Peptides against a protein of PDB entry 6IDX. Designs and how they scored, part 283

Target 1, 380 residues: chain A of PDB entry 6IDX
Amino acid sequence: KELAKLSADVTFATEFINMDGIIVLTRLVESGTKLLSHYSEMLAFTLTAFLELMDHGIVSWDMVSITFIKQIAGYVSQPMVDVSILQRSLAILESMVLNSQSLYQKIAEEITVGQLISHLQVSNQEIQTYAIALINALFLKAPEDKRQDMANAFAQKHLRSIILNHVIRGNRPIKTEMAHQLYVLQVLTFNLLEERMMTKMDPNDQAQRDIIFELRRIAFDAESDPSNAPGSGTEKRKAMYTKDYKMLGFTNHINPAMDFTQTPPGMLALDNMLYLAKVHQDTYIRIVLENSSREDKHECPFGRSAIELTKMLCEILQVGELPNEGRNDYHPMFFTHDRAFEELFGICIQLLNKTWKEMRATAEDFNKVMQVVREQITRA

## One batch from the design tools (peptide; made by RFdiffusion4, then SolubleMPNN)

Design b2_p26_3_s1 (from b2_p26_3, 15 letters changed)
Fold by OpenDDE base, seed 3:
Structure b2_p26_3_s1 (fold): chain B 380 residues (1-380), chain A 26 residues (1-26)
Amino acid sequence: as target 1 above (380 residues)
Amino acid sequence: SLFSKRMEKFKPLQEKAAKEAAEKKK
């Protein structure tokens, strides 16, 4: 206890480290010897002293042995560990991950997100916060390939559900520290959209063109089998498609692929449109057909609106921005669904279509409608 | 609390890690 307090002092820490005191503490953890009376209390103070000593930055985190890492990981993976040991073990692992890429690799082999999820199901908000913080650290330090895997993993779906049910909808007020970690997790989740937001459509990519064609098919040929590849289009079919793409509200109704060459929002807008068309097909068809049947110049251009709305949502949600230490704002909605961005798009595109009708807008009013919709979204 | 102190220490490290991750993408 005294050592843990004194370890916060830089002068004491320097002297103690110079005496190899930190090595003694690491060996105590490595030994795993539970035979001592008050072992749990002693271990909790040992881990506290270790953290406070390491926080001075005098010793590299890379000095720790694999045995030490395994012991600390063991305290996090075992179900019946003292809360005080668990807290300090999570904090040590987070510190290791954040300070060392080599330690990240070792820890990522010893600890699963599933094990950390178990610590979110407890009533202790501090444990929950440390668990989310460690998940955030692992996400931040993960290679780009592994980040996408972590994002796509069932663990993320389960993680969001557990955060929603046990943290956000918990019987306790969310502390500032938890709010920050939820914010960081949200930012990291939105950064997965950045790649698609910055991906230009290739107008020559047939697979991407087939998505645009599928949007047309869903809107106008709802009974047609998707297996009817767009292949043998006579000149008459090309002219029909140009009309259909105009009715879909693309700016370039001759080559709608050109509307997705601007970044942001690039391909992310097409992803949102396709999601709406597949998951909310009735809503999509309704929006398209209600506007495509209008001859009064009050048609809402769906394609253009979807692109500009996607861009607006990226701006509002700050997609691609890095987590800031001073921010604690998170949106509970984004923990409610795996495709929360696309669902938000689906809500907002309906709001846009409604607002367009209410304003009796024309194509000249487009920017004004978008401004009103922005204000509506940011006030909600 | 020790908890609040730790969380305050982790914030700048998370931001640093995010910056480093963004620089590796460029």
Scores: peptide ipSAE 0.412, ipTM 0.919, DockQ to the pose 0.899
Fold by OpenDDE base, seed 2:
Structure b2_p26_3_s1 (fold): chain B 380 residues (1-380), chain A 26 residues (1-26)
Amino acid sequence: as target 1 above (380 residues)
Amino acid sequence: SLFSKRMEKFKPLQEKAAKEAAEKKK
C-alpha cells in the first residue's frame, strides 16, 4: 500500500526502478502463489505500484515477460477475480496495448473482445470504463485488416448494444472518463468510413453506374406503370436520363458518376444516397419529387446536396482523425444503429431540404444554406 | 438541447428500424 502510494512520485519511482523494484513486482505477479494471507489486497497494491511505476515512462513496457502477460490476461478472463485486481489488470492491459505493438499481438491472442464485453455488463463504471478503454486500445492498435474484421464482427454490434443498455442507459451518471472512452470508440468507428470517403467512383465501372441508375429508377420508375416504358431508341433514353439526372440534382447531368470522383466524400456519398433510397424510400422519393416538380429556380439539388452534406458530416465527425485526449462528446445515436452514419445523413438531408425551402433558396444560395445547416447540426 | 430532442425523436425511428430488421432476420 505504501509502495503503491510512493510509486506515484517520480523521484521515488526512479530510485525504486534503479533498485530493480519493478522486477520484484513482476515476479510477485508471475509466481501466481495464492498462499499468502491477504493475497488479493497485496496483489491489488502490487499491480497499482507496477502501473504507477510504468506510467513514468522510465521502463519500456516490452520488459514484461510472457508469463506476466498471461497472468494479467488470466485475471481479466477469469470470472471470479476480485474487482480491485480486475480493474488494475484491465488498466495494465490497456497500457501494454497502447505502448507496445509486440504486447498488442500477445494480448490479442490471450483475450477476446467477447471476454471484455462481459465486463461491460457489471454495475461498476470503473470496470466498464477500463473494459471500453482496452477495447479501444485493441481497436486502435489492430492492423487494418483486423480492424475491419472487428468492425464487421457480431462482437461490435453486440458491443454497441451492451454499451447502450448497460452504460448509456444505465441508472448512473456517466463520468468524464467513461464519456471520453465512448467518444474514442465513436471516433474509431467513424474512421472506418475513411476508406469509402476517399474512394473515387470509376465512371467506367458499370456496377457503380448501375447504382446511380438505381437511384433514378427508385425516384422516377417505381411509381410509373411499367406500360409507359417508352420503347423509344437509345438516344431518347439518354436524353431522358439526362433530364432525370438533372431532376435528381446532380451537377453533371450527362454523367452523374463524375460527381462522385471528388474525394472527399467519394463513394461514401453514393452509399448514403443508396441507403436513403432503399431504407427510407418514401423520404427519398418525397425529397426528389418535391424538388423535381418545381418549375421555379427554388429546386433543391438533391444529388449535389447529398454529396456536400456527406462531406460536411465527415468534417463534423472528424472522419479519419485520431481521438483527442481532451474530448468527451459522444452521440448516443451512434450506439443505437449499425448504420448510424447513414441514418444521420437521412436526418440531415431532410433538415437541409427543409432549410432550403424556408430560406427560399436558389442554386446561388447553396453555400449559405449549407452553412446554416452546419450550424444547426453542430449546435444541436 | 435541440439535438437531444431531435435525437429523442430518432429513438422511435431506430426502434422501428430495429424491429423491421429483426423481423427481416426471422
Scores: peptide ipSAE 0.000, ipTM 0.318, DockQ to the pose 0.020; fails the geometry check
Fold by OpenDDE base, seed 5:
Structure b2_p26_3_s1 (fold): chain B 380 residues (1-380), chain A 26 residues (1-26)
Amino acid sequence: as target 1 above (380 residues)
Amino acid sequence: SLFSKRMEKFKPLQEKAAKEAAEKKK
């Protein structure tokens, strides 16, 4: 207890570390010896002292043994561990993951996100905070392949649901530390969009062109009697598609694929459009047809608007940026849906279309509309 | 829908922004 208190002082820490005191603490954990009266209390103070000593940055985290890691991971994976031990074990694992890639690899083998989700179902917000912090650390340090797997895993849907129900909708105010961890998780989740945001469309890729054609089909052929199928003439078909791509509001009516060659937002804009068209078909068709039936130059160019909106959302959400330690601004809406970015896009594109109409905008007003929409999104 | 409820939260912001935009066009 006294050691744990004194370990917060850098002078004491330096002297204690110079006496190999930290090695003694690690060996106490490694031994797992429950023979002492008040073992749990002693262990909690040992882990506190260890963490406080390591937080001075005097000793490398790489000094810890695999046995130590397994013991700490054991305290997190076992269902009947003292709350004080669990909390400190989560904090130690977080620090290990953050400070050492070699320790990350070992910890990622010993602990699953599913085990950490169980610690979010408790009433103790401190345990919840450290559990999310460790998830964030694992997510941050994961290689790209594993990061994508973590993102796609049922664990993320479950994680979002648990966070929403047990943290965000909890009966207790969210502390600053928890708000920060939720912010970090949000940033790390949006950084998974970076690959698609930076992926250029290949105008010669037929599969990608077929997606653009599917957008056209959903907008214009969904209500069309198959008898009005455009006659088989290749030229008439191309000319008709050019008209349809103009009505869709692409900048390049001849080859809409060219609009997706700019990065950002690259293919991410096409993903958002396709998601809107498939998941919110009525909304998509309405937005497109409302603009295709106008001759008053007040048409909202859907294709251009969707691309620029996707780019703007990436900028607002800071896609590809590391989380800032000083920030705690998380959006609860991102924990409500698996495809939260695409759903946000679907909300914002309707906002844009409405704002365009209300402003009686023309193509010359495009940047002004986008600026107004930016202000609306950032104030919401 | 959850969507409609979210859009309703944007209505006041839309109206404010439309007013501000209309004032800037004067």
Scores: peptide ipSAE 0.000, ipTM 0.300, DockQ to the pose 0.016; fails the geometry check
Fold by OpenDDE base, seed 4:
Structure b2_p26_3_s1 (fold): chain B 380 residues (1-380), chain A 26 residues (1-26)
Amino acid sequence: as target 1 above (380 residues)
Amino acid sequence: SLFSKRMEKFKPLQEKAAKEAAEKKK
């Protein structure tokens, strides 16, 4: 207990480390010897002292043995562990993951996200907070191949549902520390959009062109059989498509693919448009046809609006940025849906279309409408 | 609290993690 308190002092920590004191603490954990009276209390103070000593950054985390990692992971994965030991073990694992890629690899082999999810179902908000913190650390340190799998596993309705039901909708006020971890999880989840946000459309890629053609088809040919291959159209049909792309509100109505060559938002804007068109087809068709039937110069250019809105949402959500210390702003809606970004886009594009009508905007007012919409989104 | 001290160190650890990941991509 006294050692755990003194270990917070850098002068004491330096001298204690110089005496190989940290090695003694690691060996106490590695031994697993339950024979001592008050073992659980002693272990809780040992883990506290170890963490406080390591937090000075004097000793590399890579000094930690695989046996030590297995013991700490055991305190997280085994049932009936003392809450005080569990809390400190989660905090140690988080530090290990954050400080060393080698330790991340070893820890990722010893623990599963499923085991950490069990610690979210408890009434102790501190345990919940450390469990999310460790999940966030694992997500941050995951290699790109595993990050998508983890994201798909976090996109598993289960983790989000548990966070939503046991944390966000819990009977207890959310503490600042938990709010920060929820913010971090949100930011890390949105960073998965960065690749698509930075992907330029290739105007020569036929598969990407076919997506734009599908947007046109859904809007204007919803009753026509998709079997009419786009390739056999006479010059009159190509001219008709140019009219349709103008009605869709693309900036380049001759070659809409050019509108997606700018990054950000690149292909992410096209993904949002396609999601809206497929999942919310009635909403999509309504927005497009309401504006395509207007001859009064008050048409809202859907294609341009969708691109700029996607870019704006990426800026608001800080897509591609690391989570900032001291931020606690999380949105509960992002825990309610698997495609929460695309659903947010679908809400915001309707808001944009409404705001455009209310302002009686023209193409010259575009930036003013976007600014008003930004203020509306950031105040919600 | 132990947690509050950990929070104060969170950003530097993330920045280190991001640098290590960026160095592996070179």
Scores: peptide ipSAE 0.008, ipTM 0.450, DockQ to the pose 0.459; fails the geometry check

Design b2_p26_3_s2 (from b2_p26_3, 10 letters changed)
Fold by OpenDDE base, seed 4:
Structure b2_p26_3_s2 (fold): chain B 380 residues (1-380), chain A 26 residues (1-26)
Amino acid sequence: as target 1 above (380 residues)
Amino acid sequence: SWFEKRMAKFRPLQEKAAKEAKAAAL
């Protein structure tokens, strides 16, 4: 206990480390010896002293043994661990992951996100915060090849649902530290959209062109059996598609693929449009047909609006920005659905279409409508 | 609290890790 308190002093820490004192503490943990009276209290103080000593940066985290890592990971995975030991063990793992890529690799082999989810199902918000912090650290330190797998694991309905039900909708107010870790998790989740946001459409990619064709099909051929294979494209059919792409509100109605060559929002806008068309088909068809049947200069260009709205949502949500240490703002709505960004797009495109009508807007008013919609979204 | 002090130490380390991860992806 006294050692744990004194270990916060840099002078004491320097002298104690020079006497190999930290090695003695690590060996006490590595031994796992439960035979001592007050073992749990002794271990909690040992882990505290170890953290406080390592915080001085005198000793490299890379000096930590695999046996020590396994013992700490063991305390996190054991169901009947003392709360004080669990908190310190989570804090040690977080520190190891953040300070060393080598330790990250070893920890990622010993601990799964599934094991950390169990620590979210408790009433102790400090344990929940340490668990989310460690999840965030594991995500931040993941190599690019594994980052997508972790992203998919974060997109797992289970983690999202547990955070929503046991943290956000918990019977306790969210503390500042938890709000920060939820913010970090949200930023990391939004940064998964950055790749698609920065991906330019290739106008020569047939698979990408087929998505635009599918948008046309859903809007105008929804009752026609998909069995009408695109027979030999007579010039009349090409002219028909040009009319359809104009009615869809693309800027380049001859080659709509050109509208997706600008980054941001690149292909992310097309992903949102396709999601709306497939998941909210009635809403999509209604928006498109209502604007395509207008021969008045008050048509809302759906394609252009969807692209600029996607870009605006990326700006509002700060997609591709790094987590800031001073921010605590998180949006609970992003924990309610697996495809929360696309669902938000679907809400906002309806709001845009409504606002366009209410303003009696023309193509010249486009930027004014977008500004009004931005203000509406940021106030909600 | 000890918890708040510990979390305050993690904040700049998480930001640093994010900067390093972005720099490695460029």
Scores: peptide ipSAE 0.520, ipTM 0.942, DockQ to the pose 0.888
Fold by OpenDDE base, seed 5:
Structure b2_p26_3_s2 (fold): chain B 380 residues (1-380), chain A 26 residues (1-26)
Amino acid sequence: as target 1 above (380 residues)
Amino acid sequence: SWFEKRMAKFRPLQEKAAKEAKAAAL
C-alpha cells in the first residue's frame, strides 16, 4: 500500500527501480502464489505499484515477461476475480498494448474481444470503460490484415448490442471517460467506411454498373406490368435507361457511373443507395417515383442528393479522422443497428426529400436545401 | 481518482497509436 503510493514519486521510483524493485514486483505476479494472507489486497497493491513505476518511463514495457502477460491475461479471463485486481489487470493490458507492438502481439494471442465482452455485462462502469479502452487499443494496434477482422468483430451485433444495453442504456450516467472511449470506438468504426468513401467507381466495371442498373430496376420495373418487356433494340434500351437515370436524379444521365468517380463519397454513396433500395424498398420507390412524375422543376434529384448527403454525413461524422484525446462526443444511435450509417442515410434522405418539398426547391436551391438539412441533422 | 489518472494516460497513447496506424497504412 505504501509502496503503491510512493511509486508515484519519481525520486522514489528511480531509487526503487535502481534496486531492481520492479523486477521483484513482476516476480510476485509471475509466481501466482496464493499462499500469502491477504493475497488479493497484496496483489492489487503490487499491480498498482507496478503501473505507477512504469508510468515514469524509466523501464521499457518490453521488459515484461510472457509469464507476467499470461498472469495478467489470466486475471482478465477468470470469471471470478476481485474487482480491484480486474481493473488493474485491464489497465496493465491497455498500457502494454499501447506502449509496445511486441506486447500487443502477445496479448492478442491471449485475449479475445469475446472475453472482453463479458466485462461489458457488469454494473461497474469503470470495468466497462477499461474493457472498451482495451478493445480500442487492440483495434488501434492491430496490423492492417487483422484490422478487418477486428472491424467485423465490432460489426458483430453482439458487441454493439451489449454496449447499447449494458453501457449506454445502463442505470448510471455515462462518465466522461466512458464517453471518450465510446467516441474512440465510434471513430474507429466510422474509419471502416473510409475505404468505400475513397473508392472511385470504375465506369468500365460491369459489376459496378449492374448495381446502378439494379437501382433502376427496383425503382421502375418492380411496379411495371411484365408486358413492357424491353424490346430487343439495344438503342431503345440505352435511350430508355438515359430517361430512367434522369428520373433517378443522376447528374450524368448517360453514364451515372461517372457520378461515383468523385471521392469522397465514391462507392459509399452507391452502397447507401443500394441498401436503401433493398432494405427500405418502399421508401426508395416512393422517393424516386414522387420526383420522377414531376414536370414542374421541383423534382428532388435522388441520385445527386444521395451522393451529396453521403458526403455530408461523412463530413458530419468525421469519417477518416483520427480519434482526438480531448473529445467525448459519441452518437448512441450508431449502437442501435449493425448498418447504422446506412440507416442514418435512409433517415436523412427522407428528411432531405421532405425539406426539398417544403422549400419548394428547384435544382438552383440544391445547396440551400443541403445547408438546411445539415443544420437539421447536426441539431438532432 | 486512480481510474481517471489511468484513462488520462491512455487518451494520448490511443491518439498516438491511431497516428502510427494511419502512417503504416500509407
Scores: peptide ipSAE 0.523, ipTM 0.942, DockQ to the pose 0.896
Fold by OpenDDE base, seed 2:
Structure b2_p26_3_s2 (fold): chain B 380 residues (1-380), chain A 26 residues (1-26)
Amino acid sequence: as target 1 above (380 residues)
Amino acid sequence: SWFEKRMAKFRPLQEKAAKEAKAAAL
């Protein structure tokens, strides 16, 4: 206990480290010796002293052995552990992950996100906060190839649901530290959209063009089987598609693929449109056909609106921004659905279409409608 | 609390890790 207190003092820490004191503490953890009276209390103070000593930055985190890492990971993976030991073990793992890429690699082999999810299913909000902090650290330190896997993992869908049900909808107020870690997790989740937001459509890619054709098919040929791949489109067929793409509200109704070459929002806008068309088909068809049948010049251009709305949502949600240490604002709605961004797009495109009608807008009013919609979204 | 002090130390490290991760993706 006194050692843990004194370890916060830099003068004591320097002398204690010079006397190999930190090596003695690490060996105590590595030994795993449970035979001592008051083992849990002694271990909790040992882990506290270790953290406080390491916080001075005198000793590199890379000095820790694989045996030490396995012992700490063992305390986190055990179903019954003292709360004080668990908290310190999570804090040590967080510190190791954040301070060393080498330690991250070793820890990522010893600890699963599934094990950390178990620590979210508790009433102790401090443990929950350490668990989310460690998930965030693991996500931040993951190589790019593993970030998408970590995001797509069944663990992430389950993680979202557990955070929603056990943290956000918990019977306790969210503390500032938990709110910050939820904010960080949300920022990291939105940054997964950045790749698609910055991906330009290739107008010559047939597979990407087939997605735009599928949007046309769903809107106008709802009863037609996609098996009728358009053979060599006669000039009449090209003219027909040009009319359909005009009715869909694309800016480039001759080659709609050109509308997706602007980044942001690039391919992310097409992903949102396709999601709406497949998952909310009735809503999509209604919006498209209602505007395509208008002769009064008050048609809302769906394609243009969807692209600019996707861009606006990326701006509002700060997609591609880095987590700020001072922020704690998070959106609980993003924990309600796996495709929460696309669902938000689907709500907002209906709001845009409604606002366009209420304003009796024309194509000249487009920017004014978008400004009103921005204000509506940011106040909600 | 010890918890709050610990979390306060993690915040700048998480921000640093995010900066490093973005720089490595470029």
Scores: peptide ipSAE 0.514, ipTM 0.941, DockQ to the pose 0.894
Fold by OpenDDE base, seed 1:
Structure b2_p26_3_s2 (fold): chain B 380 residues (1-380), chain A 26 residues (1-26)
Amino acid sequence: as target 1 above (380 residues)
Amino acid sequence: SWFEKRMAKFRPLQEKAAKEAKAAAL
């Protein structure tokens, strides 16, 4: 207890470290000897002293043994650990992950996101915050090849549902630290969209063009049997497609692929359109057909609107921006669905279409409609 | 609190880690 208090002092820390005191603390953890009177209290103070000593930056985090890591991970994985030990163990793991790539690799082998989810199901918001912070640390330190797998784990209905039900919808106010960690998690999740947002469509890629053909098919050929493979498109068929792409509201109705060469939003806009067309088919068809049948110049150009809306949503959500230490603004809606960005797009495109009708907008009013929609989204 | 002090140390480290991860992807 006294050691844990004194370890915050740099003079004491320097002297204690010079006496190999930190090695003694690590060995106490490594030994796992539960036979001591007041073991749990002693261990909690040992872990506190260890953290306070390491915070001085005098000793490298790489000095810790695999046995030490396993003991700390063991305290996080055990169902009946003292809350004080658990909090300090989570804080040590987070510190190890954030300070050392070598320790990250070792910890990522010993701890699963599933084990951390169990610490979200508790009433203690501090434990929940440490668990999310450690999840965020693991995500931040993940190699690029593993980052998508971790991303998929965050998109897992289970983690999302647990955060929503036990953290966000908990009977307790969200504290600033939890709000910050939820913000960080959300930023990291949105940054997975950055690749698609910055991916230009290749107008010569047939597979990418086939997605645009599928958008046309869903809108206009919904009653036609899928057996009409887009075979040898005669010039008459190409001219028909040009009309359909105009009705879809693409800017380049001759070659709609050119509308997706601008980054941002690149291919992310096409992903959103395809998601809407497949998951919310009735909504998609309604929006397209309501505007394609208008001869009054008040048609809402769906293709252009979807691209600019995707770009706007990326700007509002700050897609590709790094987590800021000063921010704590998170959107609870993004924990309600696995494809929350695409669902938000689907809500906002309906709002845009409604706003366009209410304003009696023409193509000249496009930017004004987008500004009104931006204000509506940012006030919601 | 000890919790708030600990979290205050993690915030800049998380931001640093994000900067490093972005720089490695470029």
Scores: peptide ipSAE 0.514, ipTM 0.941, DockQ to the pose 0.897

